Peptides against a protein of PDB entry 3JWR. Designs and how they scored, part 301

Target 1, 323 residues: chain A of PDB entry 3JWR
Amino acid sequence: TRELQSLAAAVVPSAQTLKITDFSFSDFELSDLETALCTIRMFTDLNLVQNFQMKHEVLCRWILSVKKNYRKNVAYHNWRHAFNTAQCMFAALKAGKIQNKLTDLEILALLIAALSHDLDHRGVNNSYIQRSEHPLAQLYCHSIMEHHHFDQCLMILNSPGNQILSGLSIEEYKTTLKIIKQAILATDLALYIKRRGEFFELIRKNQFNLEDPHQKELFLAMLMTACDLSAITKPWPIQQRIAELVATEFFDQGDRERKELNIEPTDLMNREKKNKIPSMQVGFIDAICLQLYEALTHVSEDCFPLLDGCRKNRQKWQALAEQ
Target 2, 298 residues: chain A of PDB entry 3JWR as posed
Amino acid sequence: TRELQSLAAAVVPSAQTLKITDFSFSDFELSDLETALCTIRMFTDLNLVQNFQMKHEVLCRWILSVKKNYRKNVAYHNWRHAFNTAQCMFAALKAGKIQNKLTDLEILALLIAALSHDLDHRGVNNSYIQRSEHPLAQLYCHSIMEHHHFDQCLMILNSPGNQILSGLSIEEYKTTLKIIKQAILATDLALYIKRRGEFFELIRKNQFNLEDPHQKELFLAMLMTACDLSAITKPWPIQQRIAELVATEFWEQGDQVGFIDFVCTQLYEALTHVSEDCFPLLDGCRKNRQKWQALAEQ

## One batch from the design tools (peptide; made by RFdiffusion4, then SolubleMPNN)

Design b2_p23_8_s2 (from b2_p23_8, 16 letters changed)
Fold by OpenDDE base, seed 3:
Structure b2_p23_8_s2 (fold): chain B 323 residues (1-323), chain A 23 residues (1-23)
Amino acid sequence: as target 1 above (323 residues)
Amino acid sequence: DKELQEYQEVVKLLEEQLEKFAK
């Protein structure tokens, strides 16, 4: 395609020029091509291209394929969300110095997972899929959409001309896919809630050890969630704009719940309760986000900007909730 | 069956937590 030719021929700017090491990064001003260039830079600067012998054209095609398999009519869970998740992962690995704590295969898996974790997202949550009796709900017992996202990820990785993992040994490939699957599944907030207590307790007791395979897996899951939710950490103008996109998508789901399922949506999905957004954001930060970024910062103090951003946004949302 | 039930309980808990702060 013309897009592939343009991407493959383009000079990829430095990570510094692209500001992709910044936790405060915003994609709002970036074209789709520029987001793809940023993604190439992430793979390159994490040594993934070199270490796993990725062909440049194949990587470019894969990135464009991933982007193509996000829906444009979904307000939030689109390519830009996946891209921002991956950028946060990159920033956490580089600026947050988590790269030094992980293997190359884990880093490879996390970056692929971050970019792929919401592939073909339909703008509705697992609860909607279950209640709507969607065919996907019959395929998987839990984490329906996350399983679907992984299936889409696997499909792309195995598609002709998109095989960025072709340089891996069979064992490396199996390991990478396992980690990708676990990482994508970890983005189910239900699983996060189920597992986070173990992580926080290990941190609290100073018993956290990344050399333990189980704790490593747990950490990767928590890191994925931290990146997936990283919009809450962004500078206030960015956070506010992203929150509007999230609200739009949730309200679209609520509208569909009313129309298609004849149910009254929860306040989170209810357009008529738009005035509750600030208080809901405070609640979300307190219930889900703060403790995660605190724990992550405990693992690596260089991740503090995520925690600081989350705290600052809590204050901003609280101020709005009090008006 | 048991795994599904446990998952559904966690989902419900998550939804309830989010709803609590919307009031």
Scores: peptide ipSAE 0.021, ipTM 0.639, DockQ to the pose 0.573
Fold by OpenDDE base, seed 1:
Structure b2_p23_8_s2 (fold): chain B 323 residues (1-323), chain A 23 residues (1-23)
Amino acid sequence: as target 1 above (323 residues)
Amino acid sequence: DKELQEYQEVVKLLEEQLEKFAK
């Protein structure tokens, strides 16, 4: 395609030029081509292209395939969300110095998972899919959308000309796919709530050890969630704009719940309760986000900008909730 | 299925917490 030719021939700017190492990064001013160039730079600077012998054209095609399999009519869970999740992962690995704590296969898996974790997202949550009796709800008992996202990820990875993992041994391939699956499934917030207590307790007791395979898996899950939720850590103008996108998608779901399911939406999904967004954001930060970024900062102090950003945004949302 | 039941309980808890955020 013309898009592939343009991407494959383009000079890829440095990570410094692209500012993709910054936790404060924003994609709002970037074209789709520039987001693809940023993605190439992430793979290159993490040594994934070299270590796993990726062909440049295959990587370019894969990136474009991933981007193409996000829906354009979804307000938040689109390519830009996946791209920002991957950028936060990159920043956490580089600026947050987590790269030195992980294997190359784990890094490869996390980056692929971050880009792929919401593939073919429909702008509705698992509860909607279940209540609408969608065919996917019959296929999977839990984490319905996350299983679907992984299936889409696997389909793309196995598609002709998109096989970025062709340089891996059979054992490396199996390991990578296992980690990708675990990382994508970890983005189910219900699974995060189920597992986070174990992680926080290990941190509190100073018993956290990445040499333990179970604790490693747990950490990768927490890191994935931290990147997926990273919009809450962004500078306030960016946070506000992303919160508007999230609210738009949630309100669209609420409108569909009324129309298609004949149910009253929850306050989170109810367009008429837009004035409750500030208080809901404070509650979300307190219940879900703060402890995660505190624990992550305990594992790597260089991740503090995520925690600091989250705290600052809590203050801003609290001030709005008091008006 | 015990795993499914545990998951459903967590989902319910999450939904209840999210609803409390709006109060």
Scores: peptide ipSAE 0.180, ipTM 0.814, DockQ to the pose 0.704
Fold by OpenDDE base, seed 2:
Formats: C-alpha cells, sequence, structure tokens
Structure b2_p23_8_s2 (fold): chain B 323 residues (1-323), chain A 23 residues (1-23)
C-alpha cells in the first residue's frame, strides 16, 4: 500500500527528537504516520529489531495492521490510547530504568501487548457485553474483551507479511505469546483489583523479588496496568483532555444502556451527571491509581514522575470538585 | 467454577468502588 511504502521509506527520527522517553509525552500534535514512526523507534531503541532479526518492512506492516484494527468511532479506546500505553511502557523501560530488570523477551512481549491490548475495542465494557448477550460473552467466561484483544493480536501476528516474531525460536515464541496473553489479560481492572494486594504486601514487607517467577508475572501485570492508566499521570492539560475522551466514551455506553438495554446507567456512564466527573476522578485516583504508582516507584525510583503527575492531577481534580 | 465465582466477586467489588466514587 501507499501508506506502507511511505512508512517504510521514511527516516525515523531519534527518541530524543520524538520525545518518546518523556513521561510527559503527548500524541495530540502527531499524525498517524508520526505515531507509526515513534513505534518503530521504540522497537529499535529497545534493541528488539536487532535481537530478534525483524525485517523493517514486516515491522512497518505489523504496526499499520495493529493501527488499522482499532476502531475510529470509539472516543478513547482507539489507536491513540494503545500508542500512549506503549509510549508509557517505553518511557518506564528507558527513563524509569525498568529495562535493566527484564529480559529481552519480556520487553518484546510488553511492547507488543501494550500496542495490542485493546484491539477491536467497541467502546463498551465487559459488563455491557455480558448484559447485551453479545456472541463474545458465549466464548469467554471472564475478561471477555481482553481475551478478544489477545485473539486479535494473535491473528495479526500470524497474518502474512506481519510475522514480526519469525526470528524467534519455537521456545522463545511460546514464551513471548504467554507473556503477551498474560499482559493483555492484566489490563482487566478486575484482575488488577484481585492481584494488587499481593503486590503491595510484597513491597510493604520488603519481600519483593523479581527472580521469583510468580512475582515477575505479578510485576509485569502491575506494569501493564500502570501504563494503561498513565493518562492520569500526564500534565494537567493533557490529563483533562483525555478525561474528556473517557467521559465521552462512557456516556456513549450509558446512552446505549438506556436505549438498548432499558436500564439506568451508573453515575460514571450517565451523561446527566457530568458534574460529578471531578469527584469521580479523585475517587478513581485514590482507589486505583495512587497505590500502584507508589509501589512502582518503590521498585524503580526513576518512575517517580508517574507518581508525582498522579498526585498533581488529584489536586487539580479536587479543586474542581470543591467548586 | 471457583475461578469464575472469584472473578465475579471481584467485578462486583470493582463496580461498587467505582459507583461509590461517582456519588
Amino acid sequence: as target 1 above (323 residues)
Amino acid sequence: DKELQEYQEVVKLLEEQLEKFAK
């Protein structure tokens, strides 16, 4: 395609030029082509292209395929969200110095997972999928959308000309897919709530050890969640704009719940209760975000900008809630 | 299925927490 030719022939700017190492990064000013260039740079600077012998054209095609399999009519859970999740992962690995704590296969899996974790997202949560008796609800008992995202990820990875993992051994391939699946499934916030207590307790007791396979898996899950929620850590103007996108998508779901399911939406999904957004954001930060970024900062102090950003945005939302 | 039951309980807890903050 013309798009592939343009991407494959383009000079890829440095990570410094693209500012993709910054926790304060914003994609708002970037074209789709520029987001693809940033993604190439992430793979290159993490040594994934070299270590796993990726062909440049295949990587370009894969990136474009991933981007194409996000819906444009979804306000928040689209390519830009996936791209920002991956950028936060890249920043956490580089600037946050987490790269030194992980294997190349784990890094490869996390980056693929971050880009793929919401593939074909429909702008509705698992509860809506279940209540609407969607065909996907018949395939999976829990984490319905996350299983679907992984299936989409696997489909793309196995598609002709998109096989970025062709340079891996059979064992490396199996390991990578396992980690990708676990990482994508970890983005179900219900699983985060289930597992976070163990992680926080290990940190509190100073018993956290990345050499333990179970604790490694737990850490990768927490890291995925931290990147998935990273919008809450961004500079206030960026955070505010992303919060509007999230609210738009939630209100669209609430409107569909009224129309299609004849139910009153929860306050979070209720367009008529938009005035509660500031207080809901404070509650979300307190219940979900703060402890996670605190724990992540204990694992790597260089991740402090994420925690600091989260605290600053809590203050901003609190000030709005008091008006 | 014990795993499914545990998951459903967690989902309920998550929904309750999110709803609490919306008030």
Scores: peptide ipSAE 0.214, ipTM 0.827, DockQ to the pose 0.698
Fold by OpenDDE base, seed 5:
Structure b2_p23_8_s2 (fold): chain B 323 residues (1-323), chain A 23 residues (1-23)
Amino acid sequence: as target 1 above (323 residues)
Amino acid sequence: DKELQEYQEVVKLLEEQLEKFAK
């Protein structure tokens, strides 16, 4: 395709030029081509291209395939969300110095997972999928959408000309897929709530050890969630704009719940309660976000900008909630 | 399935928490 030719022939700017190591990064001004170039740079600077002998054209095709399998009519859970999740992962690995704590396979898996974690997202949550009796709800008992996202990820990875993992041994391939699956499933916020207590307790007791395979898996899950939720850490103008996208998608779901399911949406999904967004954001930060970024900062102090951003945005939302 | 039941409880808890934020 012309798009593939353009991407494959383009000079890939440095990570510094692209600012993809910055926790404050914004994609708002980037073209789709530029987001793809950023993604190439992430793979290159994490040594994934070299270490796993990725062909440039295959990587380019894979990136474009991933991007293509996000829906354009979804307000928030689209390619830009996946891209921002991956960028936060990259920043956490580089600027946050987490790269030195992980294996190359773990890094490879996390980056693929971040880019893929919401593939074919429909702009509705698992609860909607269950209540609507969607066919996917018959395939999976829990984490319905996350299983679907992984299935889409696997489909792309195995598609002709998209096999970025072809340079891996059979054992490396199996390990990578396992980690990808675990990482994508970890983005189910319900699983985060279930598991986070163990992580926080390990940190609190100063017993956290990345050499333990179980704790490693737990950490990768927490890191994925931290990147997935990273919009809450962004500079206020960026945070506010992303919050509007999230609200738009949630309100669209609420409208569908009324129309298709004949149910009253929750306040989170109810456009008539738009005035509650600031208070809901404060509650979300307190209940879900703060402890995660605190714990992550304890693992690596260089991740502090995420925590600081979250705290600053809490203050901003609180000020709006008091109005 | 015990795992499913546990998951459903967590989902319920999450939904309740999200509702509390809206309240």
Scores: peptide ipSAE 0.181, ipTM 0.814, DockQ to the pose 0.823

Design b2_p23_8_s3 (from b2_p23_8, 15 letters changed)
Fold by OpenDDE base, seed 5:
Structure b2_p23_8_s3 (fold): chain B 323 residues (1-323), chain A 23 residues (1-23)
Amino acid sequence: as target 1 above (323 residues)
Amino acid sequence: DKELQEYQEVVEELEEQIRKFLE
């Protein structure tokens, strides 16, 4: 395709030029091509291209395939969300210095997972999928969409011309896929809530050890969630705009719940409750986000900008809630 | 405190929505 040819032939700017190491990064001004270039740079600067002998054209095709398998008619859970998740992962690895704590396979898996974690998202949550008796709900009882996302990820990775993992040994391949699956599944907030207590307790007791395989897995899960939710950490103007996208998608779901399921949506999904967005954001930050970024910052102090951004946005949302 | 009560309701609603992911 022309798009592939253009991408494959393009000079990839430096991470510095692209600002993809910044926690404050925004994609709003970027074209689709530029997002793909950023993605190439992430793979390159993490030494993944070299270490796993990725062919440039194959990587380009894979990126475009991943992008293509996100829906354009979904307000928030689209390619840009996946891209921003991956960018936060990259920033956490580089600027946050987490790369030094992980293996190359773990880094490879996390980056692929970040880009893939919401593939074919339909703009509705697992509850909606379950309540609507969607066919996917027959395949999986828990983390329905996350299983689907992984299935889509696997499909792309095995598609002709998209096999970016072809340079791996069979053992490396198996390990990578295992980590990808775990990472994508970890983006289910229900699983996050279930597991975060263990992570926080390990941190609190100063018993956290990345050399322990179980704790490593737990950390990767928490890191994925931290990147997935990283919109809450962005500079206020960016945060506001992203919050609008999230609200739009949630309200679209609420509208569908009324029309298709004949139910009254919850306040989070109810456009008539738009005035509650600021207070809901404060609640979300307190219930879900703050402790995670605190714990992450404890693991690596260089991740503090995420925590600081989250705190600042909490203050901003609280101020709006008081009006 | 009305504000505290409203805050708690928001958190509970969010938690309930998340719990439904397990269904």
Scores: peptide ipSAE 0.018, ipTM 0.594, DockQ to the pose 0.050
Fold by OpenDDE base, seed 1:
Structure b2_p23_8_s3 (fold): chain B 323 residues (1-323), chain A 23 residues (1-23)
Amino acid sequence: as target 1 above (323 residues)
Amino acid sequence: DKELQEYQEVVEELEEQIRKFLE
């Protein structure tokens, strides 16, 4: 395609030029082509292209395929969300110095998972899928959308001309897919809530050990969630704009719940309750976000900007809630 | 299904936490 030719022929700017190592990164000013260039740079600077012998054209095609399989009519869970999740992962690995704590396969899997974790998202949550009796709800008992996202990820990885993992051994391929699946499934907040207590307790007791396979898996799950929720850590103007996108998508779901399911939406998804957004954001930060970024900072102190950003945004939302 | 029951409990906990955001 013309798009593929343009991407494959383009000079990829440095990570410094693209500012993709910054925790404060914003994609708002970037074109779709520039987001693809950033993605190439992430793979290159993490040594994934070299270590796993990726062909440049195949990587370009894969990136464009992933981007194409996000819906454009979804306000928040689109390519830009996936891209920002991957950028936060990249920043955590580089600036946060987590790269040195992980294997190349784990890094490969996390980056693919971050880009793929919401593939074909429909702008509705698992509860809506269940209540609407969607065919996907018959295939999976829990984490319905996350299973679907992984299925889409696997489909793309195995599509002709998109096989970025073709340079891996059979064992490396199996390991990578396992980690990708676990990482995508970990983005279900229900699973996060289920597992986070174990992680926080290990940190609190100073018993956290990445050499333990179970603890490694747990850490990768927590890291994925930290990147998926990273909008809450962004500079306030960026945070506000992203919060508006999230609210738009949630309100769209609420409108559909009224119309299609004949139910009253929860306050989180109720357009008429938009005045509660600041207080709900404070509650979300306290219940879900703060402890995660605190624990992550204990694993790597260089991740502190995520925690600091989260704390600053809590203050801003609290101030709005008091008005 | 034990796994399903465990998941449902987690979902209920999440829903309860969301409700607390409004308090």
Scores: peptide ipSAE 0.017, ipTM 0.587, DockQ to the pose 0.735
Fold by OpenDDE base, seed 2:
Structure b2_p23_8_s3 (fold): chain B 323 residues (1-323), chain A 23 residues (1-23)
Amino acid sequence: as target 1 above (323 residues)
Amino acid sequence: DKELQEYQEVVEELEEQIRKFLE
């Protein structure tokens, strides 16, 4: 395609020029082409292209395929969300110095997972899918969408001309896919809630050890969640815009719940309760986000900007809630 | 404390939503 040719022939700017190492990064001013260029740079600067012998054209095609498989009519869970998740992962790995704590396969898997974790998202949560008796709900008992996202990820990775993992051995390939699956599934916030207690307890007791395979898996899951929720850490103007996108998508679901399911939506998804957004954001930060970024900062102090951003945004939302 | 009560309600609602995802 012309798009592929343009991307493959384009000069890829440095990470410094693209500012993709910054935790304060915003994609709002970037074209789709620029987001693809940023993605190429992430793979390159993490040494993934070199270490796993990726062909440039294949990587370009894969990126475009991933982007294409996000829906344009979804307000928040679209390509830009996936891209921002991946950018936060990149920043955490580089600026946050987590790269030094992980293997190349883990880094490869995390980046692919971050970009792929919401593939073909429909703008509705797992609860809606279950209640609507969607065909996907018959395939999986829990984490329905996350399983679907992984299935889509696997489909793309195995599609002709998109096989960015072709340079891996069979064992490396299997390991990578395992980590990708675990990472994508970990983005189910329900699983985060279930598992986070173990992680926080390990940190509290100073027993956290990345050399333990189970603890490594747990850490990767927490890191994925931290990147997935990273909008809450962004500078306030960026946070506000993203919060609006989230609210839009949630309200769209609430509207569908009324029409299709004949139920009253929860406050979070109720358009008539938009005045509760600030207080709900404070609650979300306190219940979900703060402890995660505190724990992450404990693992790597260079991740402090994420925690600091989260704290600052809590203050901003609290101020709005008091008006 | 009205503010605390409101906060608790928000947290409970969020927890309930999350619980529904686990089912």
Scores: peptide ipSAE 0.018, ipTM 0.605, DockQ to the pose 0.050
Fold by OpenDDE base, seed 3:
Structure b2_p23_8_s3 (fold): chain B 323 residues (1-323), chain A 23 residues (1-23)
Amino acid sequence: as target 1 above (323 residues)
Amino acid sequence: DKELQEYQEVVEELEEQIRKFLE
């Protein structure tokens, strides 16, 4: 395609030029092509292209395929969300210095997972999928959409001309897929809530050890969540805009819940409760986000900008909630 | 069965935790 030709022929700017190492990064001003260029740079600067012998054209095609398999009619859970998740992962690995704590396969898996973790998202949560008796709800008992996202990821990875993992040994391939699956599944907030206590306790007791395979897996899950939720850490103008996109999607779900399921949506999904957004954001930060970024900062102090951003946005939302 | 029930409990707990901070 013309798009592939343009991408493959383009000079990829440096990470510094693209500012993709910044935790404060915003994609708002970027074209789709520029987001793809950023993604190439992430793979390159993490040494993934070289270490796993990726062909440039194949990587370009894969990126475009991933982008294409996000829906454009979804307000938040689209390519830009996936891209921002991956950018946060990249920043955490580079600027946050987590790269040195992980294997190349883990890094490869995390980046692929970040880009792929919401593939074919429909703009509704697992609860809606279950209540609507969607066919996917018959295939999986929990983490329905995350399983679907992984299935989509696997489909793309195995598609002709998109096989960015073809340079891996059989064992490396199996390991990578395992980690990708675990990472995508970890983006289910229900699983995060289930597992986070163990992580926080290990940190609190100063017993956290990445050399332990179980703790490594746990950390990768927490890191995925931290990147997935990283919008909450962004500078306030960016945070506000993203929060509006999230609210739009949630309200769209709520509208569908009323119309299609004949149920009253929760406040989070209820358009009529728009005035509660600031207080809900404070609640979300306190219940879900703060401890995670605190713990992550304990693992690597260079991740502090995520925590700092989260704290600052909490203050901003609290101020709005008090008006 | 058990996995589904456990999952639903976790979801409910998540929702409850968020709700507590809205009060």
Scores: peptide ipSAE 0.023, ipTM 0.674, DockQ to the pose 0.426

